# Designs tried in a protein design run: peptides against a protein of PDB entry 6RGO. Part 256

Target 1, 392 residues: chain A of PDB entry 6RGO
Amino acid sequence: MALKLLGFNQDATCFSVISSNKGVTIYNCDPFGKCFELEKSTSNDEELDFLVEMLFSTSLIAVVDKTIGASKRKKLKIVNTKRKATICELTFPHEIMDVIMNRKIICVVLKSDQIFVYDISCMKLLRTIDVRGEKLKSTSKFRNSEAVGDIGVRVSLSTDNNSILCYSSYSKSDKENAPLNDIVVFDALKCIQINVLPAVHQSNIVCIACSPDGMLMATASEKGTIIRVFKTIDTENDEPILVNEFRRGSRPSRISEMKFNHDNTLLACVGESDTIHIFALPVTTTEADANEDDTLQQSSHSLSSSINGLQYISKGLANRFGKIIVSKIPTQSQQRHVAYIKIPENAKYRIGFPKDTTNTIHICGEDGNYLVYSIPRNEVGPCTLVKSNTFD

## One batch from the design tools (peptide; made by RFdiffusion4, then SolubleMPNN)

Design b2_p21_4_s3 (from b2_p21_4, 12 letters changed)
Fold by OpenDDE base, seed 3:
Structure b2_p21_4_s3 (fold): chain B 392 residues (1-392), chain A 21 residues (1-21)
Amino acid sequence: as target 1 above (392 residues)
Amino acid sequence: EEIKKLEEEAEKIEEKLLKLK
């Protein structure tokens, strides 16, 4: 059967899939099993396409039917999975490209490069973000979004209540074909722009991950060779906003998903390659006041390879925002993965980090495998398979 | 416990959304 992966929920307790024969199925990770099925509304052999975003392991899901007709692709349904009932329906002016949520916020991304931000508790529109709107003053040419392939606005939302929204934006360059290579950091609750990171890659950003707490953000471009990690908030201290640069590989390969673990110590990435890569993040020791208490120096030899090499080359090209955030980190100082998982060639996988086990990763494949891996702490190497299940 | 609290939060969201219909 053809499976299409929708992904894990925010805490990797569930994942959702489209089965060509059954419709949408949601699985629990532990105990492993089906928890919900959305039956096909149509007997037609049409390729099923859905967006499904879960509110953690709750009975609430957001559903977009993308299978049939331009009208359905514009409708967001909030569904109770236990009752199999539509609670509310929203209709948008354009096709829905993505839906992301947490306990407070739903963000709906449209094909028009608009982001609609809602308070989930009442479905009140808090903000419409027009990612094109700053450019509409200069270039009246709507890129006919028909011919521009898989390049659109990308979003990520913190899973916490702070509701930090990171999204890709068009660079302020006067070029008609400006890339989606800026990042905006937005407080979705307060509806305030926190930060703008200009030109974080040379090409369009195709993948973004926000940390669970919203303090970190990871980005990857169409090349997928370099992953950059940024602080979302400007610290008053002259600390670099760019905290890490990771090398996934030398060959171009699309990254489809990235995730932080719940303690911000690991970043995983998956995509078109035969390998899931896991990177270690430096623990930002907040200098909590050194109160004197004698507790055991467990010498966690954190492989703090001294990234003393992030010299801010403040070469005086004042871009419109003055600070060049992305100095070219020398290729030699780019960190590699600390762990990896080999996956079948051409199999699409999704990744999730469970909350309770910071060194465990959940993965699922369009091959019908749900796999749990242990991540090595003290060595660079393959992850160890702990549990496997199959689904159809 | 945390899962129960999340489900209770979701039920409260549902009750609010159903009152908006």
Scores: peptide ipSAE 0.395, ipTM 0.898, DockQ to the pose 0.877
Fold by OpenDDE base, seed 1:
Structure b2_p21_4_s3 (fold): chain B 392 residues (1-392), chain A 21 residues (1-21)
Amino acid sequence: as target 1 above (392 residues)
Amino acid sequence: EEIKKLEEEAEKIEEKLLKLK
């Protein structure tokens, strides 16, 4: 059967899929099994398309039926999975592109580049964010949004109660063709813009991940070769703080999803490549524990050859990016441990980090595999398969 | 324990949303 992955919930305790014959199915990860099925609203052999956002492992889900008719694609249903009942329905002026949730906030992204921010407890609209801004309202050239189905506003929300929302925004360049290469950091509870990171990539941002605590954000462009990690709130001399820059690969490849683990020590990415990459983040030692003189002996082992690609921070990029003070990325930045998982070519995978096991990753594929991997500590290498299950 | 607190939060959300209909 054709499976389409919807993804993991916030803590990787569940994942959702579309089955061509059944509709939406939610699986529990441990113990592995079906926990919910949403029946097809239509008897037709039409390609099913849905958005499903879970409130962790609770009975509350947000559902958008995207299968047929422009009217259905504008409706958000809040559903109780135990009762199989619609709690409420919201209708939007435009097609829903994405839905993200935590314990406090629901954000709904529209095809109009608008973000609707709701208080989940009462479905009160707190803010409408217009990412196009007032200036683009005057140019009646609605770019035929048909041709570039892949370029739109990207969002990520912290899973904590601080509800830090990161979203891609259009650069202030007077060009009718401004890229979505700025990031806005927004307090979704207070409805205040906290920070703006200008031109974090040269091309449109296609993937964003916020850390669970909202303190870090990862970004990737359409090229998917470089991943940048920034602080969300903290600035240095009113400039954005670049914490990390990772190279996924030399060849362009789209990144579809990125996630931090729950302690901000790992960043995983997945996409169109045959490889899930897991990057180690340097633990920002708060100044207090600097006393353990752990003489990590420089074991001079010759992993020199593959890492040499990081030295070409070409001096030329520093002039067009405003002074992104590349704060002295400690020379330890070269020894970033990278783990990987090989996946089948052309299989779409989704990733999740469980809360209780910071060195474990959950993955699921459109091939019907649910896999649990152990991530190697302090080394570069393959992840070890710990558990496997199949679904249909 | 945390899952139970989350389900109790979700039930309180449901009860509020049902009163808005």
Scores: peptide ipSAE 0.394, ipTM 0.898, DockQ to the pose 0.868
Fold by OpenDDE base, seed 2:
Structure b2_p21_4_s3 (fold): chain B 392 residues (1-392), chain A 21 residues (1-21)
Amino acid sequence: as target 1 above (392 residues)
Amino acid sequence: EEIKKLEEEAEKIEEKLLKLK
């Protein structure tokens, strides 16, 4: 059967898939099993296409049926999975490209490069963000929407109540074909722009991950060779703070998904490559004031990898246009993965981090595998398979 | 406990959304 992965929920307790025969199926991770099925509305051999966003492990999901006709692709349904009932229905002026939610906010991304921000509790529209309109204000030229099909606005939302929304925006270049290489950080609750990170990559951003707490974000371009991690809110001298630059590989490969673990110590990435890469983030020890006294030598073998040499080279080379180009971290300071998972070549996988075990990763494949891996703490190496299940 | 609280939050959301119809 052809499976399409929809992904994990916010805490990796469930994942959703499209089965060509059944429709949308939601699986519980532990105990492993089907918890919901949305049957096909049509008996036709049409290739199913859906967006499904779960509200954690609750009975509420957002569903977009993209299978049939331009009208359905514009319709968001809030569904109760226990009742199999549509609670709310919203219709948009354009095709829905993505839906993201947390306990407070639903963000709906349209093919028009608009982001509709809703209060989930009442489905009240809080804000419409017009990423194209922002570009037009900056460039005076209409982009004819013949943007090469796969390059649109990317979004990520913090899973916490702070509801930090990160989205890709068009660079303020006078070029008609300005890349989607700026990031905007937005407070989705207050509807305020917090930060703007200009030109974080040389090409279009195709993947964004926000940390669960909204304090960090990871970005990858269409090249997928370099992942950059930034602070979302904090700035230094009105400049964006680049925390990490990771090298996934030397060869271009699309990154489809990135996730932080719940304590911001790990960043995982998956895509078109045969390898899920897991990177270690430096633990920002909040310098709690080390008052002198208490001698308890608990030898926490902190991985003191001597990352002494990450001088914050905040040397934004102002390009000829006075824009801060985020200076490429010297190639010698680009970190590699600390762990990896080998996956079948050309298999699409999705990733999720459970809350309870920061060194565990959940993965699922269009090959029908649900796998749980343990991440090594003190060594660079492969992850260890802990649990496996199959689904259809 | 946290899951149960989330389900109760979701039920409250549902109840509000049903009142808006």
Scores: peptide ipSAE 0.342, ipTM 0.882, DockQ to the pose 0.905
Fold by OpenDDE base, seed 5:
Structure b2_p21_4_s3 (fold): chain B 392 residues (1-392), chain A 21 residues (1-21)
Amino acid sequence: as target 1 above (392 residues)
Amino acid sequence: EEIKKLEEEAEKIEEKLLKLK
């Protein structure tokens, strides 16, 4: 049977899939098992397409039926999984491309490059973000329908109550083909723009991850060779703070998903390649006042990774063509993975980090495998498989 | 405990959303 992965919830306690025979199924990770099913409304052999966003492991989900007709693709349903009941329905002017939520906020991304921000507690619209802006509305002919699927506004939301929304935006170039290579950081609760990171890549951003606390973001472009990690709020001399630059590979390969672990010590990425990459982030030890006293000689072989504080000199040399060229960060500053997982070729996988175990990663594949890996702490190498389950 | 608190938060959300219909 063809499976389509929808992904993990915010804390990797559940994942959702589309089964061609059953419809939407939600699995619990531990104990592993099916916990919810949304049955097919139709007996037709139509290719099922859904968006499902879970509110952690609760009975509340957001659902968009993308299978049949343009009218359903514009409808967001809030469903109670225990009651199998629709709590509310919202209709949008355009097709829904993405839905993201936390305990406070639902963000709905439309094909129109609009983000609708709602207070989840009352479904009150807090803000409509128009990523194209007023000036670009006149000249942006809707990109022809066929090629539009891959290049749209990307979003990520912090899983905490701070509700930091990171989204891709069009660069200020007056060109009809401006890349989605800016990042906006937005307080979704206060409806305030906090920061703008201009031209973080040379091409469109196709993947964004926000840290659980909203303090970090990771970005990847269409090339998927370099991942950049930035601070979300802080700036140095009005420039974005680049914390890390990671090299996934030398060959272009799309990154479909990135996730931080719950303590911001690891970043994982997955995509079209045969490898999930896991990168170590520098632990920003807040200098707690080390009172001098206790001489415990724990020989922490701190791998002195020379954290040369990469001043991200965003010398955007506007060349004669008005392209902000991000200065090539020296290849010597690019960190490699600390751990990896090999996955089947052409299998789509999704990733999640469980809250309680910062050195484990959950993965699931369209091959019907749910896998739990242990991440090595003290060595660079493969992750160890700890648990495996199958689903259909 | 935290999961239970989250479910109680979701139930309170549901009760508010049902009152808006």
Scores: peptide ipSAE 0.385, ipTM 0.896, DockQ to the pose 0.869

Design b2_p21_4_s4 (from b2_p21_4, 12 letters changed)
Fold by OpenDDE base, seed 2:
Structure b2_p21_4_s4 (fold): chain B 392 residues (1-392), chain A 21 residues (1-21)
Amino acid sequence: as target 1 above (392 residues)
Amino acid sequence: SERKKLEEEAEKIEENLLKLK
């Protein structure tokens, strides 16, 4: 059967898939099994296309049926999975491209490059962000919708209650074809722009991940060779703080998803390559005041020894054109993965980090595999398979 | 549990959304 992955929920306790014969199925990760099924409304052999965003492991999901006609692609349904009932329906002026949520906020991304921000508790519209309208008035040449491939506004939302929204924006350039290579950091609750990270890549950003706490953001471009990690809120001399630059590979390969673990110690990425890469983040020791004496020498031989070379290259060489050139971290200081998982070629995988085990990763494939891996702490190497299940 | 708190929040969301119909 053809499977299409929708992904994990916020805490990797569930994942969703489209089965051509069944429709949308939600699986629980532990104990493994089906927890919800949305039956196919049509008997036709039409290729099913859905967006499903889960509110953690609760009975509430957001659903967009993209299978049939331009009208359904504009309709968001809030569904109770226990009752199999539509609780709320919202209709948008344009096709829904993405839906993300946490305990407080739903964000709906449209094909128009608009982001609608809602208070989930009452479905009140808090903000409409027009990512195109922020582009200077001049060249409103609608990108002919046909020639713009899979390049649109990308979003990520913190899974906490702070509701930090990171989204890709168009660079301030007089060029008709400005890339989506800026990032905006937005407080979705207060509806305030917190930060703007200009030109974080040379090409369009195709993948964004916000940390669970909203303090970090990872970005990847169309090239997918370099991943950059920034602080979201903090700035140094009004400049963005680059925390890490990771090298996924030398060859271009699209990154489809990135995730932080729940303690911001790991960043995973997956995409069109045969390898899931896991990178270690430096533990930001907050210099808590060095007062009291308690000598608990827990010799956590953390992987700190190889991270000594992170000179804070705070010196953004402001080139003569006032663009913050994110100084290319010398190729020698580009960190590689600390762990990896080999996946079948051409299999699409999704990733999730469970909350309870920061060194465990959940993955699922369109091959019908749900896999749990242990991430090595003290060595660079392959992850160890801990559990496997199959789904259809 | 945290899960139970999330379920109770989801129930409150549902109750609020049903009042908007």
Scores: peptide ipSAE 0.508, ipTM 0.935, DockQ to the pose 0.852
Fold by OpenDDE base, seed 4:
Structure b2_p21_4_s4 (fold): chain B 392 residues (1-392), chain A 21 residues (1-21)
Amino acid sequence: as target 1 above (392 residues)
Amino acid sequence: SERKKLEEEAEKIEENLLKLK
């Protein structure tokens, strides 16, 4: 059966899939099992396409049926999974491209490059962000939106109540072909722009991850060779703080998803490659008062000590257009993965970090595998498979 | 539990959304 992965929820306690025969299925991770099914509304052999965003492990989900016709692709339904009832329905002027939520906010991304921000508690529209309107203020020409398939506005939302929204925006370039290579950091609750990170990549941003607390963000471009991690809110001399630059690989490969773990110590990425990469982030050691006592000379060359967070002051090279391009960290200081998982080359995978176990990662594949891996702490190497389940 | 708190938050959201119909 053809499976299409929708992904994990915010805390990796559930994942959702589309089965060609069954429709949308939600699985609980622990205990593993099917917890919800949304049956296919039509008997037609049409390829099923849905967006499903879960409100954690609750009975509330947001659903967009993308299977049939331009009209359904514009409808967001809030569904109670226990009651199998539509609680709310919203209709948008354009096709829905993405839906993200937390306990406070729903963000709806449209094909028009608009982001609709709602208060989930009452479905009140808080803000319409017009990413094209910001571009049109900077660039006189209407781009015919038709030409370049899978390049749209990318978004990520913090899973906490601070509701930090990171989204890709068009660079202020006089070029007809301005890339989506700026990032805007937005307080979704207060509806305030907090920060703008200009030209974080040379090409369009295709993947964004916000940390659960909203303090960090990771970005990847169409090349998918370099991942950059930035502070979201903090700036140094009004310049963006580049925390890390990771090398996923030397070959171009699209990154489909990135996730931080719940303590911001790990960043995972997955995509078209046969490898999930896990990177270590510098732990800001809060100096917990290490009481002096236990002198055990264990020469644990903890990989922790060498991650002196070199705050590379990105001397932004002003390009001919006065834009600060984030200086690349020298290739010698580009960190590689600390851990990896090999996956089937032809299977799409999704990733999630559970809240309670910061050194485990949940993955699920279109091959019907749900896998739990342990991440090595003290060595660079493969993750260890801890649990495996299958789904159909 | 955190899960119970989340479900109670979701129930309140549902109750509010149902009042808007």
Scores: peptide ipSAE 0.519, ipTM 0.937, DockQ to the pose 0.859
Fold by OpenDDE base, seed 3:
Structure b2_p21_4_s4 (fold): chain B 392 residues (1-392), chain A 21 residues (1-21)
Amino acid sequence: as target 1 above (392 residues)
Amino acid sequence: SERKKLEEEAEKIEENLLKLK
């Protein structure tokens, strides 16, 4: 059967899939099993396409029917899975490209490069973000959707209540073909722009991940060779906003998903390659005033990855906003993965980090495999398979 | 449990959304 993966929920306790024969199915990870099935309403042999965003392990889901020919591509439904009932329906002026949510916020991304931000508790519109801005409304060249590379606005939302929204934006270059290579950091609750990170890649950003707490953000371009990690907030200290640069590989390969673990110690990425890569993040030791006393010789084998490779590009290239952005870490100082998982070639996978086990990763494939891996702590190497289940 | 708190929040969200119909 053709399976299409929709992904894990925010805490990796459930994942959702599209089965060509059944429609949308949600699986529990532990105990493993079907917890919900949305039956296919149409007998037509049309390729099913859906967006499904889960509110953690709750009975609430957001659903968009994206099936070709369906007039429903502009409709968001909030569904109770236990009752199989539509609670709320919203209609948008354009096709829905993405839906993300947490306990407070739903963000809806449209094909028009608009982001609609809602309070989930009442479905009140808090903000409409127009990523093209007012000046570009005149360039009615909707990128004809026939161009194979669906380069649209990418979004990520913190899973916490802080509701930090990171999204890709067009560079302020006067060129008609400005790349989506800026990042905006936005407080979705307060509806305030916190930060703008200009030109974080040379090409369009195709993947963004926000940390669960919203303090970190990871980005990848269409090249998918380099992953950059940034602080979302400018600290008053002269600390670089760019905290890490990871090298996934030398060959271009699209990254489809990235996730932080719940303690911000790991970043995983998956995509078109045969390998899931897991990177270690430096623990930001907040120098809490360690009062002197307790002699616990934690042999911090600080993998002192020599952060010395953050060459401050000289003070002279103040970008138009006066901020010195470290645009490139030298290729020699680019960190590699600390762990990896080999996956079948041409199988699409999704990734999730469970909350309670920071060194465990959940993965699922369009091959019908749900796999749990242990991540090695003290060595660079393959992850160990702990649990395997199959789904249809 | 945290899961039970999330279900109770989801029930409140649902109750609020049903009142808007």
Scores: peptide ipSAE 0.524, ipTM 0.938, DockQ to the pose 0.867
Fold by OpenDDE base, seed 5:
Structure b2_p21_4_s4 (fold): chain B 392 residues (1-392), chain A 21 residues (1-21)
Amino acid sequence: as target 1 above (392 residues)
Amino acid sequence: SERKKLEEEAEKIEENLLKLK
């Protein structure tokens, strides 16, 4: 049967899939098993498409029926999975492209490049973010993106209560074809813009990941060759702080998903390539004033990868042609993966990091495999398969 | 447990959303 992956929840305790015959199914990761099913309402051979966002491992989910021909593409349902009941329903002026949530906030991304931010506790609208801004409202040319369904506003939300929202925005170029290559950092609770990172890539941003605490974000462009990690809040001389630049590969390949682990020590990426890449982040040791003498010679062979603090000088020289030239970060500063997982070619996979085991990654594929891997700590190499299950 | 606290938060959300109907 054709499976379509919807992804893991915030803590990788559950994942959701669409089965052509069954509709939406949610699986628990440990113990592995089916925990919820939403039956398809129609006997039609229509290709089912849904958005499902889970509130962790709770009975609360947000659902959008995106099936072709369905008038429901503008409708968000909040469903209790235990009761199989719709508790709330919202209708939007445009098609829903994405839905993200945490314990406090739900964000709804529309095809109009609008983000609706709600307090989840009462579904009160806190903010409507118009990513096109007021000036671009007059050019009502919807990108005739029938063919380019992939270029839209990307979002990521911190899983903590700080509710840091990172989203892609259009560069300040007055051109109808401005790239979505800026990042805005937004406090979703206070409804304030915290930071703007201009021109973080040369082309459209297609993937964003926020860290669980909202202190870091990872970005990838449509080229998917380079991943950049920035601080979200902090700036140095009014410039964005680049923490890391990772090389996924030399060949262009789309990145579909990125995730931080719960302690911000690892970043994983997956996409159209046969390889999940896992990168190590520098542990910012807060210098705790540990005055205490104890001489335990733990021979931590810290691989002194020279963390040359790459000052990302975002001297966007606006060349005479209005192209923001992102300064080429020297290729010598680009870190490679520390670990990898090989996956079947053309298989779509999703990734998640469990909270309790920082060196474990959960993956699931449209091939019906749910796999748990151990990440090596002290060596660069393949991850070790720890557990496997199948789903249909 | 943390899971139990999350479910209790979700139940409160549900109760609040049902009052808005």
Scores: peptide ipSAE 0.528, ipTM 0.939, DockQ to the pose 0.858

